# Ledger of designs, part 26: peptides against a protein of PDB entry 2XVC

Target 1, 50 residues: chain A of PDB entry 2XVC
Amino acid sequence: ITERELLDYIVNNGGFLDIEHFSKVYGVEKQEVVKLLEALKNKGLIAVES

## One batch from the design tools (peptide; made by RFdiffusion4, then SolubleMPNN)

Design b2_p18_1_s4 (from b2_p18_1, 5 letters changed)
Fold by OpenDDE base, seed 3:
Structure b2_p18_1_s4 (fold): chain B 50 residues (1-50), chain A 18 residues (1-18)
Amino acid sequence: as target 1 above (50 residues)
Amino acid sequence: SYDPNAKKPVKVTVKNLP
């Protein structure tokens, strides 16, 4: 999965991402998802909330 | 609507962060 694809997924999912669920559904390692999120964050494309 | 090139970042709530 690419950064753009992950960003589109997040938007289409209402700005919500469950890493455990995403990893299981799409077969992507959790650490890879985190890596993509960090890249998006560093580029100012997302703002992580908790 | 969603604009991937917008200056404003997309707010994301992340669950189950390892």
Scores: peptide ipSAE 0.659, ipTM 0.904, DockQ to the pose 0.723
Fold by OpenDDE base, seed 4:
Structure b2_p18_1_s4 (fold): chain B 50 residues (1-50), chain A 18 residues (1-18)
Amino acid sequence: as target 1 above (50 residues)
Amino acid sequence: SYDPNAKKPVKVTVKNLP
């Protein structure tokens, strides 16, 4: 999965991401999802909140 | 509409961070 694909997923999912769920459904390692999130955050494309 | 190059970042709630 690419950064763009993950960003599109987040937007289409209402700004919500469950890493455990995403990993299981799409077959992407959890650490890879985190890596992509960090890249998106560093580029100013996302703001992670609780 | 959604623009991935927009100035304002997309707010994301993340669940189950390892």
Scores: peptide ipSAE 0.660, ipTM 0.904, DockQ to the pose 0.711
Fold by OpenDDE base, seed 5:
Structure b2_p18_1_s4 (fold): chain B 50 residues (1-50), chain A 18 residues (1-18)
Amino acid sequence: as target 1 above (50 residues)
Amino acid sequence: SYDPNAKKPVKVTVKNLP
């Protein structure tokens, strides 16, 4: 999965991301998802909220 | 509309961070 694909997913999912769910459904390692999120955040494309 | 190239961060709520 690419950064763009993850970003698109987040947008399409209403700005919500369940890493556990995503990993299981899309077959992407949780660590990889986190790395992609970090990249998106560093580029200012996302703002992670709690 | 959504523009992934715009410098407007998408707010993301993340659940189940390892």
Scores: peptide ipSAE 0.662, ipTM 0.904, DockQ to the pose 0.711
Fold by OpenDDE base, seed 1:
Structure b2_p18_1_s4 (fold): chain B 50 residues (1-50), chain A 18 residues (1-18)
Amino acid sequence: as target 1 above (50 residues)
Amino acid sequence: SYDPNAKKPVKVTVKNLP
């Protein structure tokens, strides 16, 4: 999965991401999802809410 | 709708961080 695909997913999912669920549904390792999130965050494309 | 190249952060709530 690409950063763009993950970003699109987040937007289409109302700004919500369940890493456990996403990993299971899309067959992506949790650490890979986190890696992508970190990349998106570092690029200023997402802001992780507490 | 959104433009990912506009660099306006999408707010994300993350659940189940390892």
Scores: peptide ipSAE 0.661, ipTM 0.904, DockQ to the pose 0.731

Design b2_p18_2_s1 (from b2_p18_2, 6 letters changed)
Fold by OpenDDE base, seed 2:
Structure b2_p18_2_s1 (fold): chain B 50 residues (1-50), chain A 18 residues (1-18)
Amino acid sequence: as target 1 above (50 residues)
Amino acid sequence: MRMILKIKVTEKGLEYLK
């Protein structure tokens, strides 16, 4: 999965991301999802609210 | 283990997706 695809998912999911669920559905390791989020955050594309 | 995050997509992020 690409950063763009994850960002698209977040937008279309109302900003919510269930890491466990996402990992299971998309077959992406939880740590990889977190890595992608860190990249998005560092690029100023997202901010984590909780 | 359930781990739910609430994420704000910034204006920059939205522009990126256009």
Scores: peptide ipSAE 0.743, ipTM 0.920, DockQ to the pose 0.864
Fold by OpenDDE base, seed 1:
Order: structure tokens, then sequence, then C-alpha cells
Structure b2_p18_2_s1 (fold): chain B 50 residues (1-50), chain A 18 residues (1-18)
């Protein structure tokens, strides 16, 4: 999954991301999801609220 | 284990998707 795809997913999911669920459904390791989130954050595209 | 994050997409992020 690309950064763009993950960002789009987050938007379409109301800003919520269940990492474990996402990992299981899309076959992406949790560590990879976190890496993508960190990339998005570093680019100023997201901020984690909770 | 449930790991649910609430993420704010910034204006920059929204613009990125356009």
Amino acid sequence: as target 1 above (50 residues)
Amino acid sequence: MRMILKIKVTEKGLEYLK
C-alpha cells in the first residue's frame, strides 16, 4: 500500500485507523503501517490525535 | 489487541488528495 492509499483510507474512514484490523484485512504488517503513518506525519499531511 | 488511532488529516493532506 502507498502513502496516498493509506491517507485516502484514513479520510474515508472518518480519521479512524484500527492498525490491527487494517493489517489483517489488507495484509500489511503493523510495522509497515506505522512507517507509512510516520511518513505522512513527517510530510505534514496528518497529525495523530489519540 | 485493538489499536485504534484517531488521525487528523491536515489541510495539506486534503489538498494532497485532490
Scores: peptide ipSAE 0.742, ipTM 0.920, DockQ to the pose 0.855
Fold by OpenDDE base, seed 5:
Structure b2_p18_2_s1 (fold): chain B 50 residues (1-50), chain A 18 residues (1-18)
Amino acid sequence: as target 1 above (50 residues)
Amino acid sequence: MRMILKIKVTEKGLEYLK
């Protein structure tokens, strides 16, 4: 999965991301999901609310 | 381990997806 694909998923999921669920469904390691989130955050494309 | 986040997509993020 790419940064763009993850960002698109977040938008279409109302800003909600269950990393454990996502990892299981899409077969992506949790570490990889976190890495992509860090990239999105550092680029100013997202902010984590809670 | 349960990992649930609520994420705000910024205006920059929304523009990026256009």
Scores: peptide ipSAE 0.743, ipTM 0.920, DockQ to the pose 0.884
Fold by OpenDDE base, seed 3:
Structure b2_p18_2_s1 (fold): chain B 50 residues (1-50), chain A 18 residues (1-18)
Amino acid sequence: as target 1 above (50 residues)
Amino acid sequence: MRMILKIKVTEKGLEYLK
């Protein structure tokens, strides 16, 4: 999954991201999901609220 | 373990998706 696809998913999911669920459904390692989030954050595209 | 994050998509992020 690409950074764009993850960002799109987050938007369409009301801003919520269940990392474990996402990992299981999309077959992406949890560590990879975190890596993508870090990239999005570093690019100023997202901010983690809680 | 359940890990749910609440993510804020910035204006820049929204613009990126357009």
Scores: peptide ipSAE 0.742, ipTM 0.920, DockQ to the pose 0.864

Design b2_p18_2_s3 (from b2_p18_2, 6 letters changed)
Fold by OpenDDE base, seed 2:
Structure b2_p18_2_s3 (fold): chain B 50 residues (1-50), chain A 18 residues (1-18)
Amino acid sequence: as target 1 above (50 residues)
Amino acid sequence: MHMKLRIKVTEKGKEYLE
């Protein structure tokens, strides 16, 4: 999965992300999801609210 | 155990998707 794809998912999911759920459904390792999130955050594309 | 996050997509992020 790309950063763009994850960002698009977040938008389409109302801004919510369940890492465990996402990992299971899309077959992406939890640590990979976290890395992508950190990249998005560092680029100023997202802010984690909770 | 669920790891649920609330994420705000910034205007920059929205523009990125355009």
Scores: peptide ipSAE 0.732, ipTM 0.912, DockQ to the pose 0.860
Fold by OpenDDE base, seed 1:
Order: structure tokens, then sequence, then C-alpha cells
Structure b2_p18_2_s3 (fold): chain B 50 residues (1-50), chain A 18 residues (1-18)
């Protein structure tokens, strides 16, 4: 999955992301999801609230 | 176990997707 695709998913999911659920459903390693989130954060595209 | 996060998409992020 690309950063853009993950960002789009987050938007379409109302800003919620269950990493474990996402990992299981889309077959992406949890650490990869976290890496993508960090990239999005570093680019100023997202902020993790909780 | 659920690892549920609340993510704020910034205006920059929204613009990026447009």
Amino acid sequence: as target 1 above (50 residues)
Amino acid sequence: MHMKLRIKVTEKGKEYLE
C-alpha cells in the first residue's frame, strides 16, 4: 500500500485507524503501517490524536 | 487486541488528496 492510499483510507474511515484490523484485512505488516504513518506525519499530512 | 488510533488529517493532507 502507498502512503497516498493509506491517507485516503484514513479520510474515508472518518479519521480512525485500527492498525491490527487493517493489517489483517489488507495483509500489510503492522510495522509497515506504522512506517507509513510516520511518513505521513513527517510530511505534515496527519497528526495522531490518540 | 485492537490498536485503534484517531488520526487528524491536516488541511495540507486534505489538499494533497484533492
Scores: peptide ipSAE 0.733, ipTM 0.913, DockQ to the pose 0.830
Fold by OpenDDE base, seed 5:
Structure b2_p18_2_s3 (fold): chain B 50 residues (1-50), chain A 18 residues (1-18)
Amino acid sequence: as target 1 above (50 residues)
Amino acid sequence: MHMKLRIKVTEKGKEYLE
């Protein structure tokens, strides 16, 4: 999955992300999801609220 | 073990997807 695809998912999911759920549904390693989130954050595209 | 996050998409992020 690409950074763009993850960002699009977050928007369409109302801004919520369950890492384990996402990992199981899309077959992406949890650590990979975290790396993508960190990339999005570092680019100023998202902020993790809680 | 569920890891639920609340993500804020910035204006830059929104523009990126448009």
Scores: peptide ipSAE 0.732, ipTM 0.912, DockQ to the pose 0.853
Fold by OpenDDE base, seed 3:
Structure b2_p18_2_s3 (fold): chain B 50 residues (1-50), chain A 18 residues (1-18)
Amino acid sequence: as target 1 above (50 residues)
Amino acid sequence: MHMKLRIKVTEKGKEYLE
């Protein structure tokens, strides 16, 4: 999965992301999801609210 | 255990997807 695809997913999911759920459904390792989120955050594309 | 996060997409992020 690409950063763009993850960002698009977040938007379409109302801004909510369950890392464990996403990992199970899409077959992406949890650590990979976290790395993608960190990249998006560092690029100023997202902010974690809670 | 489920780990649910609330993510805000910035204006920059929204423009990125356009």
Scores: peptide ipSAE 0.732, ipTM 0.912, DockQ to the pose 0.858

Design b2_p18_2_s4 (from b2_p18_2, 7 letters changed)
Fold by OpenDDE base, seed 1:
Structure b2_p18_2_s4 (fold): chain B 50 residues (1-50), chain A 18 residues (1-18)
Amino acid sequence: as target 1 above (50 residues)
Amino acid sequence: MHMKLKIKVTEKGLEYLK
């Protein structure tokens, strides 16, 4: 999955992301999801609220 | 176990998707 795809998913999911659920459903390792989130954050594209 | 996050997409992020 790409950064763009994850960002699009987040938007379309109302800003919610369940990392474990996402990992299981889409077959992406949790570490990779976190890595992508960190990239998005570092690029100023997202901020984690809670 | 659920690992639920609430994420704000910034204006920059929204523009990125356009």
Scores: peptide ipSAE 0.738, ipTM 0.916, DockQ to the pose 0.826
Fold by OpenDDE base, seed 2:
Structure b2_p18_2_s4 (fold): chain B 50 residues (1-50), chain A 18 residues (1-18)
Amino acid sequence: as target 1 above (50 residues)
Amino acid sequence: MHMKLKIKVTEKGLEYLK
């Protein structure tokens, strides 16, 4: 999965992301999801609200 | 165990997706 694909998912999911659920559904390791989120955050593309 | 986050996509993020 790419950063763009994850960002698209977040937008289309109303900004909500359940890492456990996402990992199971899309077959992406939880740590990889977190890594992608950190990249998106560092690039100023997202901010974690809660 | 659920790890639920609420994420704001910034204007920069939205522009990136265009």
Scores: peptide ipSAE 0.738, ipTM 0.916, DockQ to the pose 0.854
Fold by OpenDDE base, seed 5:
Structure b2_p18_2_s4 (fold): chain B 50 residues (1-50), chain A 18 residues (1-18)
Amino acid sequence: as target 1 above (50 residues)
Amino acid sequence: MHMKLKIKVTEKGLEYLK
């Protein structure tokens, strides 16, 4: 999965992301999801609210 | 471990997806 694909998922899911659920459904390791989130955050594309 | 997050997509992020 790419950064763009993850960002698109977040938008289409109302801004919510359950990392454990996402990992299970899409077969992406949790560590990879976190890595992608860090990249999105560092690029100023997202901010974690809670 | 449960990891549910609420994410704000910035204006830059929205522009990125256009």
Scores: peptide ipSAE 0.738, ipTM 0.915, DockQ to the pose 0.892
Fold by OpenDDE base, seed 3:
Structure b2_p18_2_s4 (fold): chain B 50 residues (1-50), chain A 18 residues (1-18)
Amino acid sequence: as target 1 above (50 residues)
Amino acid sequence: MHMKLKIKVTEKGLEYLK
């Protein structure tokens, strides 16, 4: 999955992301999801609220 | 174990998706 695809998913999911659930459904390692989130954050595209 | 995060997509992020 690409950074764009993850960002699109987050938007379409009301801003919520369950890393465990996402990993299971899309077959992406949890570590990879975290890596993508860090990239999005560092680019100023997202901010983690809670 | 569920780990649910609330993510804010910035204006920059929204523009990126356009």
Scores: peptide ipSAE 0.738, ipTM 0.915, DockQ to the pose 0.844

Design b2_p18_3_s1 (from b2_p18_3 with T2N H5K E17A E18K)
Fold by OpenDDE base, seed 5:
Structure b2_p18_3_s1 (fold): chain B 50 residues (1-50), chain A 18 residues (1-18)
Amino acid sequence: as target 1 above (50 residues)
Amino acid sequence: SNKLKIKVTEKGYEYLAK
């Protein structure tokens, strides 16, 4: 999964992301999801609220 | 928790629009 795809998912999911659920559904390791989130955050594209 | 609430910034939306 790409950063863009994850960002698009987040938007389409109302800003919510369940890492464990996402990992199971999309077959992406939790560590990879976190890595992508960190990239998005570092680029100023997202802010993690909770 | 594995459940996160994420805010997409203006820059994020601009990014997606391109």
Scores: peptide ipSAE 0.758, ipTM 0.923, DockQ to the pose 0.907
Fold by OpenDDE base, seed 3:
Structure b2_p18_3_s1 (fold): chain B 50 residues (1-50), chain A 18 residues (1-18)
Amino acid sequence: as target 1 above (50 residues)
Amino acid sequence: SNKLKIKVTEKGYEYLAK
């Protein structure tokens, strides 16, 4: 999964992301999801609220 | 917690619009 695809998922999911759930459903390592989130954050595309 | 609430910035929406 790409950064763009993850960002699109977040938007379509109302801004909510369950890392463990996402990992199970899409077969992506939890570490990879976190890596993509950090990239999005560092680019100023997202911020983690809670 | 594994569940997060993410804010998409104006820059994020601009990115998706292109």
Scores: peptide ipSAE 0.757, ipTM 0.923, DockQ to the pose 0.897
Fold by OpenDDE base, seed 2:
Structure b2_p18_3_s1 (fold): chain B 50 residues (1-50), chain A 18 residues (1-18)
Amino acid sequence: as target 1 above (50 residues)
Amino acid sequence: SNKLKIKVTEKGYEYLAK
């Protein structure tokens, strides 16, 4: 999965992301999801609210 | 739970639009 794809998912999911759920559904390792989130955050594309 | 609430910035939306 790409950063763009994850960002698109977040938007279409109302801004919510359950890392464990996402990992199971899309077959992406949790650490990979976290890496992608970190990249998105560092690029100023997202901010974690809670 | 493991559920996060994420805010997409204006830059994020611009990124998706391109």
Scores: peptide ipSAE 0.757, ipTM 0.923, DockQ to the pose 0.824
Fold by OpenDDE base, seed 4:
Structure b2_p18_3_s1 (fold): chain B 50 residues (1-50), chain A 18 residues (1-18)
Amino acid sequence: as target 1 above (50 residues)
Amino acid sequence: SNKLKIKVTEKGYEYLAK
């Protein structure tokens, strides 16, 4: 999965992301999901609220 | 919990629009 695809997912999911659930559904390692989130955050595309 | 609430910035939306 790409950064763009993850961002698109977040938007379409109302801003919510369950990392464990996402990992299981899409077959992406949890650490990879976190890596993508950090990239999105560092690029100023998202902010993690809680 | 592994569930996060994410705010997509204006820049984020612009990014997706391209």
Scores: peptide ipSAE 0.758, ipTM 0.923, DockQ to the pose 0.878

Design b2_p18_3_s2 (from b2_p18_3 with T2D H5K E17K)
Fold by OpenDDE base, seed 4:
Structure b2_p18_3_s2 (fold): chain B 50 residues (1-50), chain A 18 residues (1-18)
Amino acid sequence: as target 1 above (50 residues)
Amino acid sequence: SDKLKIKVTEKGYEYLKE
């Protein structure tokens, strides 16, 4: 999954992301999801609220 | 919990628009 695809998913999911659920559904390692989130955050595209 | 609430910034929305 790409950063763009993850961001698109987040938008379409109302801003909510369950990392464990996402990992299971899409077959992406949890650590990879976290890496993508960190990249998005560092680029100023998202902010993690909770 | 692995459940997160993410705020997408204006920059984020513009990024997707491209």
Scores: peptide ipSAE 0.751, ipTM 0.921, DockQ to the pose 0.892
Fold by OpenDDE base, seed 1:
Structure b2_p18_3_s2 (fold): chain B 50 residues (1-50), chain A 18 residues (1-18)
Amino acid sequence: as target 1 above (50 residues)
Amino acid sequence: SDKLKIKVTEKGYEYLKE
C-alpha cells in the first residue's frame, strides 16, 4: 500500500483508522501502517488526534 | 486500542486532489 492509498482510505473512512483491523483486512503489517502514518504526518498531510 | 482519529490537513486534501 502507498501513502496516497492510505490517506485516501483515511478520508473515505471518516478520518478513523483501526490499525489492527486495517492490518487484518489488507494484509499489511502494523509497523508498516505506522511507518506510512509517520510519513504522512512528517509531510504535513495528517495530524493524529487520538 | 489501535483505533485512531486522524485529521487530514488542507495540504492533505490538496495532495489527493492533484
Scores: peptide ipSAE 0.751, ipTM 0.921, DockQ to the pose 0.875
Fold by OpenDDE base, seed 5:
Structure b2_p18_3_s2 (fold): chain B 50 residues (1-50), chain A 18 residues (1-18)
Amino acid sequence: as target 1 above (50 residues)
Amino acid sequence: SDKLKIKVTEKGYEYLKE
């Protein structure tokens, strides 16, 4: 999964992301999801609120 | 838990728009 695809998912999911759920559904390792989130955050595209 | 609430910034929305 790409950064763009993850960001699109987040938008379409109302801003919510369950990393464990996402990992199971899409077959992406949790550490990879975190890596993508960190990239999005570092680029100023997202902020993690809770 | 692994559940997060994420804010997409204006920059993020512009990124997706393009």
Scores: peptide ipSAE 0.751, ipTM 0.921, DockQ to the pose 0.869
Fold by OpenDDE base, seed 3:
Structure b2_p18_3_s2 (fold): chain B 50 residues (1-50), chain A 18 residues (1-18)
Amino acid sequence: as target 1 above (50 residues)
Amino acid sequence: SDKLKIKVTEKGYEYLKE
């Protein structure tokens, strides 16, 4: 999964992301999801609210 | 908890618009 694809997922999911759920459904390691989130955050594309 | 609420910034939306 790419950064763009993850960002698109977040938007289409109302801004919610369950890392455990996402990992199981899409077969992506939790570490990879976190890495992508960090990239999106560092690029100023997202912020974590809760 | 692994559940997060993510805010997409204006920059994020512009990124997707491209």
Scores: peptide ipSAE 0.751, ipTM 0.921, DockQ to the pose 0.877

Design b2_p18_3_s3 (from b2_p18_3, 7 letters changed)
Fold by OpenDDE base, seed 3:
Structure b2_p18_3_s3 (fold): chain B 50 residues (1-50), chain A 18 residues (1-18)
Amino acid sequence: as target 1 above (50 residues)
Amino acid sequence: ENKLKIKVTEEGLKYLAE
């Protein structure tokens, strides 16, 4: 999964993300999801609220 | 609750619109 694909998923999911659930459904390692989130955050494309 | 609430910035929205 790419950064763009993850960002698109977040938007289409109302801004909510369950890393454990996402990992199981899409077969992506939790570490990889966190890595992508950090990249999106560092680029100023997202902010984690809760 | 293990769900994260993510704020997509204006830059993020513009990025997807390109």
Scores: peptide ipSAE 0.738, ipTM 0.915, DockQ to the pose 0.776
Fold by OpenDDE base, seed 1:
Structure b2_p18_3_s3 (fold): chain B 50 residues (1-50), chain A 18 residues (1-18)
Amino acid sequence: as target 1 above (50 residues)
Amino acid sequence: ENKLKIKVTEEGLKYLAE
């Protein structure tokens, strides 16, 4: 999964992300999801609110 | 459920629109 794909998923999911659920459904390691989120955050594309 | 709420910034939206 790419950063763009994850960002698109987040947008299409109303801004919500369940890392555990996403990992199970899409077969992506949780640490990989976290790394992608951190990349998106560092690029100023997202902010985690809760 | 234990979901994260993520704000997509204006920059993020512009990024997707490119």
Scores: peptide ipSAE 0.739, ipTM 0.916, DockQ to the pose 0.717
Fold by OpenDDE base, seed 5:
Structure b2_p18_3_s3 (fold): chain B 50 residues (1-50), chain A 18 residues (1-18)
Amino acid sequence: as target 1 above (50 residues)
Amino acid sequence: ENKLKIKVTEEGLKYLAE
């Protein structure tokens, strides 16, 4: 999964992301999801609210 | 709740629109 794909998913999911659920459904390791989130955050494209 | 709530910034929205 790419950063863009994850960002698009987040938008289409109302801003919510369940990492465990996402990992199981999409076959992406949890640490990879976190890595992508860190990249998006560092680029100023997202902010984690809760 | 295990869900993260993520704000997509204006920059993020512009990024997707490109």
Scores: peptide ipSAE 0.739, ipTM 0.916, DockQ to the pose 0.778
Fold by OpenDDE base, seed 4:
Structure b2_p18_3_s3 (fold): chain B 50 residues (1-50), chain A 18 residues (1-18)
Amino acid sequence: as target 1 above (50 residues)
Amino acid sequence: ENKLKIKVTEEGLKYLAE
């Protein structure tokens, strides 16, 4: 999964992301999902609210 | 709760629109 694909997923999912669920469904390690989120955040593309 | 709420910034939306 790419940063773009994850961002697109977040948008299409109403801004919600369950890392555990996403990991299981897409076969992506939780650590990788977190890494992608941190990249998106550091690029100013997202902000984690809760 | 395991579900995160994420705000996509205006820059993020522009990024996807490219």
Scores: peptide ipSAE 0.739, ipTM 0.916, DockQ to the pose 0.811

Design b2_p18_3_s4 (from b2_p18_3, 5 letters changed)
Fold by OpenDDE base, seed 4:
Structure b2_p18_3_s4 (fold): chain B 50 residues (1-50), chain A 18 residues (1-18)
Amino acid sequence: as target 1 above (50 residues)
Amino acid sequence: SDKLKIKVTEEGYKYLSE
C-alpha cells in the first residue's frame, strides 16, 4: 500500500485508523503502517490526535 | 489500543485532490 492509499483510507474512515485491524484486513505489516503514518506526518499531511 | 484518531490537514486534502 502507498502513502496516498493510506491517506485516502483514513479520510474515508472518518479519520480513524486501527493499525492492528488494518494490518489484518490489508495484509500489511504493522511496522509498515507505522512507517507510512510517520511519512504522512512528516510531510504535514496528517496529525495524530490519539 | 492500536486505534488512532488522525487529523487530515488542509495540505493532506489538497494532496488527495491532485
Scores: peptide ipSAE 0.757, ipTM 0.925, DockQ to the pose 0.891
Fold by OpenDDE base, seed 3:
Parts: structure tokens; sequence; C-alpha cells
Structure b2_p18_3_s4 (fold): chain B 50 residues (1-50), chain A 18 residues (1-18)
């Protein structure tokens, strides 16, 4: 999965992301999801609210 | 919990619109 695809998923999911659920459904390692989130955050494309 | 609430910034929406 790409950064763009993850960002698109977040938007279409109302801004919510369950890392455990996402990992299980899409077969992506949790550490990979975190890596992509860190990239998006560092680029100023997202912020984690809670 | 692994459940997060993510804010997409103006830059994020601009990125997706390109």
Amino acid sequence: as target 1 above (50 residues)
Amino acid sequence: SDKLKIKVTEEGYKYLSE
C-alpha cells in the first residue's frame, strides 16, 4: 500500500483508522502502517487527534 | 487502543486533488 492509498482510505473512513483492524483486513504489517502514518505526518498531510 | 482519529490537513486534501 502507498501513502496516497492510505490517505485516501483515512478520508473515506471518516478520519478513523484502527491499525489492528486495518492490518488484519488488508494484510499489511502494523509497523508498515505506522511507517506510512509517520511519513504522512512528517509531510504535513495529517495530524493525529486521538 | 489501536484506533486513531486522524485530521487531514488542507495540504492533505490538496495532495489528493492533484
Scores: peptide ipSAE 0.757, ipTM 0.925, DockQ to the pose 0.881
Fold by OpenDDE base, seed 2:
Structure b2_p18_3_s4 (fold): chain B 50 residues (1-50), chain A 18 residues (1-18)
Amino acid sequence: as target 1 above (50 residues)
Amino acid sequence: SDKLKIKVTEEGYKYLSE
């Protein structure tokens, strides 16, 4: 999965992301999801609210 | 849990529109 694809998912999911759920559904390792989130955050594309 | 609430910035939306 790409950063763009994850960002698109987040938008379409109302900003909510359950990492464990996402991992199981899309077959992406949790650590990879976190890595992508960190990249998005560092690029100023997202901010984690909670 | 692993559930997060994420804010997409204006830059994030711009990024997706490009």
Scores: peptide ipSAE 0.758, ipTM 0.925, DockQ to the pose 0.874
Fold by OpenDDE base, seed 5:
Structure b2_p18_3_s4 (fold): chain B 50 residues (1-50), chain A 18 residues (1-18)
Amino acid sequence: as target 1 above (50 residues)
Amino acid sequence: SDKLKIKVTEEGYKYLSE
């Protein structure tokens, strides 16, 4: 999964992301999801609210 | 919890529109 794909997913999911659920459904390691989120955050494309 | 609420910034939306 790419950063763009994850960002698009987040938008289409109302801003919610369940990392465990996402990992199970899409077969992406949890640490990889976190890595992508960190990249998006560092680029100023997202902010984690809670 | 692994459940997060994410805010997409203006820059994020701009990025997706490109």
Scores: peptide ipSAE 0.757, ipTM 0.925, DockQ to the pose 0.898

Design b2_p18_4_s1 (from b2_p18_4, 5 letters changed)
Fold by OpenDDE base, seed 2:
Structure b2_p18_4_s1 (fold): chain B 50 residues (1-50), chain A 18 residues (1-18)
Amino acid sequence: as target 1 above (50 residues)
Amino acid sequence: METKLKIKVTEKGLEYLK
């Protein structure tokens, strides 16, 4: 999965992301999801609210 | 254990997707 694809998912999911759920549904390792989130955050594309 | 995050997509993020 790409950073763009994850960002698209977040937008379409109302900004909510359950890492465990996402990992199970899309077959992406939890650590990979976290890595992508960190990249998105570092690029200023997202901010974690809670 | 459920770990649910609330993510804000910035204006930059939204523009990126256009």
Scores: peptide ipSAE 0.744, ipTM 0.914, DockQ to the pose 0.726
Fold by OpenDDE base, seed 4:
Order: C-alpha cells, then sequence, then structure tokens
Structure b2_p18_4_s1 (fold): chain B 50 residues (1-50), chain A 18 residues (1-18)
C-alpha cells in the first residue's frame, strides 16, 4: 500500500485508523503502516490526535 | 498498546488527494 492509499483510507474512514485492524484486513505489516503514517506526518499531511 | 488512532488530515493532505 502507498502513502496516498493510506491517506485516502484515513479520510474516507472519518479520520480513524486502527493499525491492528488495518494490518489484518489489508495484509500490511503493522510496522509498514507505522512507517507510512510517519511519512505522512513528516510531510505535513496528517497530525495524530490520539 | 492502543492501536486505534484519531488522525487529523491537514489542508495540505486534502489538497494532496485532489
Amino acid sequence: as target 1 above (50 residues)
Amino acid sequence: METKLKIKVTEKGLEYLK
């Protein structure tokens, strides 16, 4: 999965992301999801609120 | 460890998706 795809998912999921659930559903390693989130954050595209 | 996150998509993020 790409950064863009993850960002699109977050938008369409109302801003919520369950890393564990996402990992299981999409077959993406949890570490990879975290890596993508960190990239999105560092690019100023998201902010983690909780 | 909590894996459920609330994420704000910035205006930059929204623009990125256009």
Scores: peptide ipSAE 0.745, ipTM 0.916, DockQ to the pose 0.866
Fold by OpenDDE base, seed 1:
Structure b2_p18_4_s1 (fold): chain B 50 residues (1-50), chain A 18 residues (1-18)
Amino acid sequence: as target 1 above (50 residues)
Amino acid sequence: METKLKIKVTEKGLEYLK
């Protein structure tokens, strides 16, 4: 999964992301999801609210 | 640990997807 794909998913999911659920459904390791989130955050594309 | 997150997509993020 790419950063763009994850960002698109977040937008299409109303800004919600369940890392555990996403990992299980899409077969992406939780560590990879977190890495992508960190990249998106560092690029100023997202901010984690809660 | 809570795995459910609420994420704000910034204006920059929205522009990125265009």
Scores: peptide ipSAE 0.744, ipTM 0.916, DockQ to the pose 0.864
Fold by OpenDDE base, seed 3:
Structure b2_p18_4_s1 (fold): chain B 50 residues (1-50), chain A 18 residues (1-18)
Amino acid sequence: as target 1 above (50 residues)
Amino acid sequence: METKLKIKVTEKGLEYLK
């Protein structure tokens, strides 16, 4: 999965992301999801609220 | 640990997806 694809998923999911659920459904390692989130955050594309 | 997050997509992020 790409950064763009993850960002698109987040938008279409109302801003919610369950890392465990996402990992399970899409077969992406939790650490990979976190890596992508860090990239998005560092680029100023997202901010984690809670 | 809690794995459910609420994420704000910034204006920059929204522009990126256009």
Scores: peptide ipSAE 0.745, ipTM 0.916, DockQ to the pose 0.840

